# Peptides against a protein of PDB entry 7RZF, part 243

Target 1, 358 residues: chain A of PDB entry 7RZF
Amino acid sequence: PFQEEHLKQLYKIVPIKDIRNLYVTFPIPDLQKYYKSNPGHYLGHLIGHEGPGSLLSELKSKGWVNTLVGGQKEGARGFMFFIINVDLTEEGLLHVEDIILHMFQYIQKLRAEGPQEWVFQECKDLNAVAFRFKDKERPRGYTSKIAGILHYYPLEEVLTAEYLLEEFRPDLIEMVLDKLRPENVRVAIVSKSFEGKTDRTEEWYGTQYKQEAIPDEVIKKWQNADLNGKFKLPTKNEFIPTNFEILPLEKEATPYPALIKDTAMSKLWFKQDDKFFLPKACLNFEFFSPFAYVDPLHCNMAYLYLELLKDSLNEYAYAAELAGLSYDLQNTIYGMYLSVKGYNDKQPILLKKIIEKM
Target 2, 358 residues: chain A of PDB entry 7RZF as posed
Amino acid sequence: PFQEEHLKQLYKIVPIKDIRNLYVTFPIPDLQKYYKSNPGHYLGHLIGHEGPGSLLSELKSKGWVNTLVGGQKEGARGFMFFIINVDLTEEGLLHVEDIILHMFQYIQKLRAEGPQEWVFQELKDLNAVAFRFKDKERPRGYTSKIAGILHYYPLEEVLTAEYLLEEFRPDLIEMVLDKLRPENVRVAIVSKSFEGKTDRTEEWYGTQYKQEAIPDEVIKKWQNADLNGKFKLPTKNEFIPTNFEILPLEKEATPYPALIKDTAMSKLWFKQDDKFFLPKANLNFEFFSPFAYVDPLHSNMAYLYLELLKDSLNEYAYAAELAGLSYDLQNTIYGMYLSVKGYNDKQPILLKKIIEKM

## One batch from the design tools (peptide; made by RFdiffusion4, then SolubleMPNN)

Design b2_p23_6_s3 (from b2_p23_6, 6 letters changed)
Fold by OpenDDE base, seed 2:
Order: C-alpha cells, then structure tokens, then sequence
Structure b2_p23_6_s3 (fold): chain B 358 residues (1-358), chain A 23 residues (1-23)
C-alpha cells in the first residue's frame, strides 16, 4: 500500500513513442470481493462517459484532450488503483493542472448527485448483454484467462463474475468516491517534451523520469474544486436492448434479399438471418439526389451536409455504441449512404433520431 | 519492480491500460 510519502506526487516521464498522456491515479482498497456490485465499474462508466455534460466532452471542447478512460486497475496484493487516463493534445500538455481541476469538479458533481440506482441498472443490463452475446474466443487465450481468474472468483461464478452485476451498493460507490481526493493523487505526465529534463532513470527498462511533489497550493485548488455547471450526469440510454427474441425463419425465406416493396420513391430488399440466429440486424439505406454530384459546388455542399449531420448525431453516437448499435454515413456519387447495425430492438429509435436530424 | 513496471508501461503502451471495461 502507498504511504503518505507516495501521494501528491508528479511524475514527468519520457516515452519511447511520440505520445502525450496524463495518468491521474488514486490508491483504493481491494474491491475484488465486491465484484457483484463492482463500484469501480460504476465510477469508471460515469467518469469515462463521452456523452453531453461528460468530463471528456468538456475537455474536448477546450481542445486539451482527445480520449479519456476511467476505471479500476489491479495493484499489488490487497489494494487497487482508480485511474483516469487521457490522451493529451499539445495544448492540453500546457493545461494539466486545469485538466485535473476539471476531473475533481466532475468527481465533486458525482458526490453531489450521489449514487444512482438507474446508472447501476444500465451497467448491469449492458454487462448482461455483453455476456449473453459474447463472441467465441480462441480456446488457448480463453483457457489461460479462465485459469487466471480462478484465483479470484468461486468456480461456479468464474464465467459470470467479470460481467454479471447483482447488487447495488451505494455505500461502496461513496467509499470509492471518498478515495478520489487531491490528497490521495498520483499524477504521471508522459511526453517527449521532458527529454533532457529528467533526473532519474528506472533500473529495469531505463525509463527516464522526474519526480516532483505537487505544491500544496495546487492540491488546495483541486480540493476547492467547485461544481462546474457544464457537468451533468448522462441521460438514460434509450438504446439498451431489452428484446432478444429471434423470429422464426419464414418458410419461404430466400437465400438472397427479396424485393418486398417497390414504389416510385423507394425499393426495399429484405433477407432474414438464416445462418447466425442473432437478435441483430443491418439496415442499409441509399438516398438518391440528382444534385449530389452535379458539379463541384453541390459535391462540396453534400459533403458539408454529411459532416454537419454526423456532428449533430454525436450526442447519440456514444450511447448507441455502448448499447451495441452503430451507424455509418457516407457520401456517394448518387447522394448518401446510411447504415445502422447492431441489436434490432432499438434500431428503430436510432434510425428515427438520425432521420429527425436529417 | 511494480512501480518501475508501471513507469515502463506508461512510457511504452499509452492508453492500452487494460481497464476492465468489458469489451
């Protein structure tokens, strides 16, 4: 376990690759015994959220961060870490103190709202879907993974323990949130900009680094993190599938797509799944416009329209992706192409949202 | 060792920390 002398430390690390990363790490108790509630997954889901009012959305809006990941990591025996990791822009590398301030503002928002049972339920449902429809892994990798996790979980639960949530434990969520404080922080900044500015070399791999104490004034700034009104909890994910019914194969099911609708304005082709028997569908739409490619101006207008449409759909993209839905929008020489893929249950909702933005 | 490995992992892997996000 880290002692007080190992906390409030800043590490400046020289990477081998040209990467810019920030790691904000908190030592937490060993949560392994609480796998049925998994409070670290709950917090990782919220802190790592990409939707409107998320930490990432604000940091992206400032041009400081490209990607964000939040979650628990195994430590040594008897403790874990909670880590917030971001990919930094060149500008973000200059604003690390402010980025971490925003992290603490978001954590303060989570404290102010308290544990939300509906968020736990969404995590439970998403993990249950992921477990139920998990792809076949290569036997060698799978067996090695299972052999490793047999040290942590009961034999009867070893297949389910990493996925199936059973218990909402607000007390454990609050306990972990109470560890996510500036006084418990370890910060690592990874950048080539520290080359020639380090004073230590790691013994085993020769990693060059500098260790500094974080100034008490900076710790106090983070401790006094206010509620930033830009931060909001995510909205309920309307794309989480609830119906997994596989419709019986039609007696007249063709091995090829059949034309089921032909009109002056639309043709519709349908093929039932006769191979995989999954509660998934692929919807593909080709929209025709005689103006889409008539000249360079219209071509550029059609491009700009799709880029604006994609941007306007970003509010749904992450929630859809979490729920195992995806969409794709492309310009064609004839107009545009739309694809919607994933669990068939909520595809009509996503498709409706796309059409309403068009 | 563990801290040294952590520093090395940060220097080499970047974002590929296996945060147990169920993929």
Amino acid sequence: as target 1 above (358 residues)
Amino acid sequence: KEFEQELHEMATKGLNLPIKTPL
Scores: peptide ipSAE 0.028, ipTM 0.630, DockQ to the pose 0.622
Fold by OpenDDE base, seed 4:
Structure b2_p23_6_s3 (fold): chain B 358 residues (1-358), chain A 23 residues (1-23)
Amino acid sequence: as target 1 above (358 residues)
Amino acid sequence: KEFEQELHEMATKGLNLPIKTPL
């Protein structure tokens, strides 16, 4: 386990690639035995959330961060890490202390709200869907993975242990949240801007770095992180599928899309899935407008319209993606193309939201 | 060793955190 001398440290690391990353790491207890409740996944889901009022949403709005990932990482026997990793912009590299302040403000929001059983239930349902409809992996890779995880899980649970949540444990969520404190932090900044400014070289791989103690004033600033009113828990994910019924194959099912509706304003082609037998659909819409490509002005207006539409849909994009739904919006020379793909159960909800924003 | 490997992983790939968080 890290001793106090290993905590409150800043590492400035020179990358081989041109990357700008921030890693905020916290030593946590070994949570492996708690895989049925997986409190680190619960916290990773919330900290890594991309919806309105999320940590990423605020950091993106400031132009400091492109991407954010939060979760538990396996460590040595007897300890793990909780890591928040962000891809930094050039501006974000200048605001690392303020980025970390926002992380602690979000963590403080999670403490103030307490563990939410509905969030656990959403994680459980999402993981159950991911397990049930898991794609076929390459046998060699899969066997090697299973052989590795047999060291951690009972043989009977080895296939399910990474996915199936069984127990809501608010006590374990609070225990992990209590470890996510400034006094326990290890910060690593990865940037080429540290080239020629390092004083250490890592023995095994030759990684150039500088180690510094984080100033006590900075630690105190993070310890006094207030409740930022911009941070909110996510809303319930309405896109999580609950119906997985596969309709029987029609006796007259055509191998190609059949025209099932023909009107002056609409044509509809339908093809039943006769190959995959998944509770998934692909809805494709082509909208025709004689104005979409009539001149350069209308073309640019049609483009701007779709960019504004996409921006107005960003609030739903992440929640839909988590639920295994996707959409695509494209300009065409004829007008607009919309595609909605994924689990069929909640596609009407996503489609309705898209059409209401149009 | 583990910390040095972590530094190397950070420097080379970014942590492909096998965050079992479904992205």
Scores: peptide ipSAE 0.030, ipTM 0.641, DockQ to the pose 0.571
Fold by OpenDDE base, seed 3:
Structure b2_p23_6_s3 (fold): chain B 358 residues (1-358), chain A 23 residues (1-23)
Amino acid sequence: as target 1 above (358 residues)
Amino acid sequence: KEFEQELHEMATKGLNLPIKTPL
């Protein structure tokens, strides 16, 4: 276990690749015995959320961070880590202290709101969907994985333990949140900007690094992290599928898309799934406009329109993706292409949101 | 070894912790 001397440390690391990363790491208790509640997954889901009022949304709005990942990582026997990892911009590399302040402000928001059973239920439902519709893995990899996890889970649960949540444990969520404090932090900054500024070399891989103590004034600044009013819990994910009914194959089902509607303004082709039998659909729309490609100006305006439309849809993109829905928007020489893919149950909701923004 | 592996992972790959349940 890390003692106090191992905490409040800053590592400046020289990467092999041209990357800029920040790792904010917290030692936490071993949560493996709590797999049925998985409090680290609950916190990772919220801290790593990409929706409005999320940590990532605010850090992106400042131009400091491109991507954010949060979650538990296994350590040695009897402890784990909670890690927040961000991809830094060049500007974000200058604002690492402020980025970490925003992390603690978000964590403080999670403490102030307390554990939310509805968020746990969404995680449970998402994981149940992922388990139920899990793709076939390569047998060799899968058997080796299962053999490894047999050390951790009962034999009866070994296939389900990584997916199926059973118990809402607010006490365990609070216990983990209580470890996500400035006094318990380890910070690593990865950047080529530290080349020639390091004093240590790692023994096994020759990674050059510098280790510094984080100043007590900086720790106090993070301890005094206020409730930033920009941070909000996510809204309920309206895209989580609840109906997985597979309609019976129609007697007249064609091997190719059949024209089921023909009008002056629209044609509709339909092909029922006769192969996969999944509660998924692919909706493809081609919009025709005689103006889309008439000249270079209209072509650029059609491009700009789609970029603005995509930007206006970013609020739904992450929630849809979490729920196994995706969309794609492309310019064509004839106009515009829209695709909506994933679980068919909530596709009408996503499609409606897209059409309302168009 | 664990710290060295952690430093090496940080320097080479970044942490791909799938927060997203693989759909």
Scores: peptide ipSAE 0.032, ipTM 0.650, DockQ to the pose 0.516
Fold by OpenDDE base, seed 1:
Structure b2_p23_6_s3 (fold): chain B 358 residues (1-358), chain A 23 residues (1-23)
Amino acid sequence: as target 1 above (358 residues)
Amino acid sequence: KEFEQELHEMATKGLNLPIKTPL
């Protein structure tokens, strides 16, 4: 367990690779016994959210951060960590104090809103989907993983314990959230810019680092993190599948796509799944335009159009991805290609949103 | 040891924290 001397510390670390990372780490109690409620997952889901009003959205808008991950990590026996990790831009490396201020503003927003049962229910539903439709893993790796987790879970639950949420525990969410405070923070900045500026070398791996106490004035700034009106809880994820019905294989199902509609403006090919029997579909659309590649100007306009379209769809991309939906948009020599893949139940919703932005 | 390993992991892996939270 970290003592007070290990808290409010800043580590400047020299990487082997050209990487810029910030790690904001909080010691938390061992949550292993609370796997049925998994309060660390709830907080990781919100802190790591990429939608409008998220922490990442604000940090990206400032050009400081590329990616953000939030969640619990196992520590030594009897304690865990909650870690917020970001990939820093060159500009973000200059604004680490402000990035961490925004983290505490978002955490303060979560305190002000309190635990949301609907967010827990979405996490529960997403995890249940992930469990139910889990891809086949390599047997050796999977067996070794299961053997490892048998030390933590009842035998009857060992397959489900990492996925299935059962209990909404607002008290545990608040308990973990209460540990996410500036007085409990450990900050690590990883950058080559610290080369030749370190005073310590790690004994086992030779990692060069500098350790500094975070100034009390900086801790106070983070403690006084206000409610930033830009931070909002995510909206409900409309893409979470609820229907998993698999339609019976048609007696005349062909091994190849059949032409089921032919018109002057469209051809539709259909192939029923005869192999996987999953509640998933792949929708592929080729849009033809005689103007798309008629000359270099039109080619560049078609490219610019797709980049703007992709940008306009970013608000849905993350929520769709969480729900096991994906889309892809590409320029073709004939026009545009759209693919929508994943659980078939909510594909029409995603497709509609894409078409409304087009 | 654990902290030193954590520093080394930060220096080598970057964002690939095996956050066991199935995101």
Scores: peptide ipSAE 0.028, ipTM 0.627, DockQ to the pose 0.660

Design b2_p23_6_s4 (from b2_p23_6, 8 letters changed)
Fold by OpenDDE base, seed 2:
Structure b2_p23_6_s4 (fold): chain B 358 residues (1-358), chain A 23 residues (1-23)
Amino acid sequence: as target 1 above (358 residues)
Amino acid sequence: KEFERELHDMATLGLNLPIKTPL
């Protein structure tokens, strides 16, 4: 376990690759025994969220961060880490103190709202879907993974323990959230901009770094992180599938798409799944406009329209992705193409949202 | 992944839909 001398430290690290990363790390208790509630997954889901009012959305809006990952990681025996990792822009590298302030503002928002049972339920449902419809792994990799996790879980639960949440434990969420404080922080900044500015070399790989104590004034700024009104909890994910019924194969089912609707304005082709028997569908739409490609002006207008449409759909994109739904929008020489893929249950909801923005 | 690819391939190849050649 880290002692007090290991906390409130800043590491400036020179990478071999041209990368800019920030790691904000908190030592936390060993949570392995709490796998049925998984409080670190709950916090990772919220801190790592990409929707409106998320930490990432605000940091992207400032041009400081490209990507964000939040979650628990294994440490040494008897402790873990909670890590917030961001990919920094060149501008974000200049604003690391402010980025970390925003992290603590978001964490303070989570403290103010308290543990939400509905968020736990969404995590539970998403993980149950992921378990139920998990892709087949390569036997060698799978066996090696299972052999590794047999040290941590009961034999009866070893297949389910990483996925199936059973217990809402607000006390454990609060306990972990209480460890996410400035006094418990370890910061690592990874950038080539530190080349020639380091004073230490790591023994195993020769990684050049500098270690500095974070100034008490900076720690105090982070401790006094206020509620930023831009941060909000995510809305309920309406795209989480709940119906997994596989419809029986129709007696007249064709091995190829059948024309089931033919009108002056639309043709509809349908093929039932006769191979996979999954509660999934692919919806493909070709929209025809005689104006889409008439001249360079109309072509550029059609392009700009789709870019604006995509931007207007960004509020749903992450929630849909989490729920195993995806969409694609492309300009064609005839108009536009729309694809909606994934679990069939909530596809009508996503399709409706797309059409309402069009 | 394989399901979505096969359904895409069936939808695109079976219907002679104009494949968007990437420009």
Scores: peptide ipSAE 0.030, ipTM 0.482, DockQ to the pose 0.018
Fold by OpenDDE base, seed 4:
Structure b2_p23_6_s4 (fold): chain B 358 residues (1-358), chain A 23 residues (1-23)
Amino acid sequence: as target 1 above (358 residues)
Amino acid sequence: KEFERELHDMATLGLNLPIKTPL
């Protein structure tokens, strides 16, 4: 376990690749025995959320961060880490203290709201869906993975332990959240801008770095992180599938799409899945407009329209992606293409939201 | 995004930051 001397440290690391990353790391207890409640996954889901009022949404709005990942990472026996990792912009590299302040403001928001059973239930449902409809892995990789995790889980649970949540444990969520404090922080900044400014070399990989103590004034700023009114818990994910019924294959099912509707304004082709037998659908729409590509002005207006439409749909994109739904919007020489893919149950909800924004 | 999901992608990036060493 890290001693106090290893906490409140800043590492400036020179990467081989041209990357700009920030790692904000907290030592946490070993949570392996709590895999049925997985409090680290609950916190990772919220901290790593990309919807409105999320940490990433605010940091992106400032132009400081491109991507954010939050979650637990296995350590040595008897301890783990909770890590918040962000991809930094060039501007974000200048605002690392402010980025970390926003992280602590979001963590403080999570403390103020307390553990939410509905969020746990969404995580449980999402993981159950992911388990039930897991893609076929390569046997060699899968066997090696299973052999590794047999050291951590009972034989009877080894297939389910990484996915199936069973117990809502608000006490464990609060316990982990209590470890996410400035006094427990280890910060690593990865950037080529530290080249020639390092004084140490890592023994295993030869990575050049500098270690510095984080100033007490900076720690105090993070300890006094206020409630930022821009941070909100996510809304309930309405895209989580609940119906997984697979309709029987029709006796007259064609191997190719059949024209099932032909009108002056619409044609509809349908192909039933005869191969995968999944509760998934692919909805593809081609919209025809004689104005979409008539001249350069209309072409640019049609492009701008789709970019604005995509931007207006960003609030739903992440929640849909988490629920195994995706959409695609493209300009065509004939007009517009829309695709909606994934679990069929909530596709009408996503489609309705797309059409309401159009 | 959750770190556990991206660990599959970061393990491919070869940034084995040896978090095991007291770096």
Scores: peptide ipSAE 0.019, ipTM 0.496, DockQ to the pose 0.074; fails the geometry check
Fold by OpenDDE base, seed 3:
Structure b2_p23_6_s4 (fold): chain B 358 residues (1-358), chain A 23 residues (1-23)
Amino acid sequence: as target 1 above (358 residues)
Amino acid sequence: KEFERELHDMATLGLNLPIKTPL
């Protein structure tokens, strides 16, 4: 376990690749025995969320961060880590203290709101969907994985333990949140900008780094992280599928798409799934406009329109993706292409949101 | 070894460690 001397440390690391990353790491208790409630997953969900009012949304709005990942990582026996990892912009590399302040402001928001049972239920439902419709893995990899996790889970639960949540444990969520404090932080910054500015070399891989104590004034700034009014809990994910009914194959089912509607303004083709038998659909729309490709100006305006449309849909993209829904929007010579894919139950909701923004 | 591996992983992979994002 890290002692106090190992906490409040800053590592400046020289990468082999041209990357800019920030790792904010907290030592936490071993949560493995709490797999049925998985409080680290709950916190990873919220901290790693990409929707409006999320940590990532605010850090992106400042131009400091491209991507964010949050969650628990296994350590050695008897301890774990909670890690927040971000991909830094060149500007974000200059604002690391402020980025970490925003992380603590978001964590403080999570403390102020307290554990939310509805968020746990969404995580439970998402994981149940992921388990139920899990793709076939390569047998060798899968058997090796199962053999490894047999050390951690009962034999009867070994297949389900990584997915199926059973118990809402607000006490454990609060316990983990109480470890996500500035006094318990380890920071690593990865950038080529530290080349020639390091004083240590790692023994096993020759990684060049510098270790510094984080100044007490910086720790105090992070300890005094206020409630930033820009941070909000996510809204309920309206895209989580609840109906998985597979309709029976129609007697007249064709091996190819059949024309089921023909009008002056629209044609509709349908192909029922006769192979996979999944509660999934692919909706593909081609919109025709005589103006889309008439000249270079109209072509660029059609491109700009789709970029603005995609930007206006970003608020739904992440929530849809979590729920196993995706959309794609492309310019064509004839106009525009829209695709909506994934679980069929909530596709009408996503499609409606897209059409309302168009 | 874990720290060194972590430093190495940070320096070489730049992979967002799949911290089990709630998939």
Scores: peptide ipSAE 0.026, ipTM 0.539, DockQ to the pose 0.657
Fold by OpenDDE base, seed 5:
Structure b2_p23_6_s4 (fold): chain B 358 residues (1-358), chain A 23 residues (1-23)
Amino acid sequence: as target 1 above (358 residues)
Amino acid sequence: KEFERELHDMATLGLNLPIKTPL
């Protein structure tokens, strides 16, 4: 376990690749015994969220961060880590202190709102869907994985323990959240800009680094992180599937797409799934416009339109992805192409939102 | 994104950050 002398440390690390990363790490208790409630997953879901009012959305709006990942990581026996990792822009590398301040402001928002049972229920439902419709793994890899996790879970639960949430434990969420404090932080910055400025070499890989204590003034600045009014909890994820009914095969089901509607303005082809038997669908729309490719101006306008449309849909993209839905929008020489894929239950909701933005 | 899901992709960056000193 890290002693007090190992906390409030900054590591400046030289990468082999031209990458800019920030790791903000907190030592936390071993949560393995709490797998039925998984408080680290709850916090990772919120801190790692990409929707409006998220930590990532604010840091992206500043131009400091491209991507964000948050969650628990296994440590040695008897402790874990909670890690927030971000991909830094060139500008973000100059604003690391302010980025970490925003992390503590978001954590303070989570303290102020307290544990939300509805967020836990969404995590439970998402994990139950992921378990129920898990893809077939290679038997050898799967057996080896299961053999490894038998050390952590009862035999009866070993297949479900990584997925099925059973217990809402606000006390454990608060306990983990109480460890996410500036006095417990370990910071690592990864950048080539530290080349020739390091004084240590890591023994195993020869990684050059410098270790520094974080100044007490910086720790105090993070301890005094107030509520930032830009941070909000996510909205409820309307894309989480609830109906998994598989319709019976039609008696006249063709091995190829059948034309089921032919009109002056539209043709519709349908193929029922006769092979996978999953509550999933692929909706593909080709929109034809004689103006889409008539000249360079119209072509550029059609491109700009789709880029603006994609940008306007970013608020739903992450929530849809979490729920196992995806969309794709492309320019074609004839107009535009739209694809919606994933669980069929909530595809009409996503499709409606796309059409309302068009 | 959640770290547990992306750790499989990031673990390929063999930067054993000295975070793993087993105490």
Scores: peptide ipSAE 0.029, ipTM 0.617, DockQ to the pose 0.074

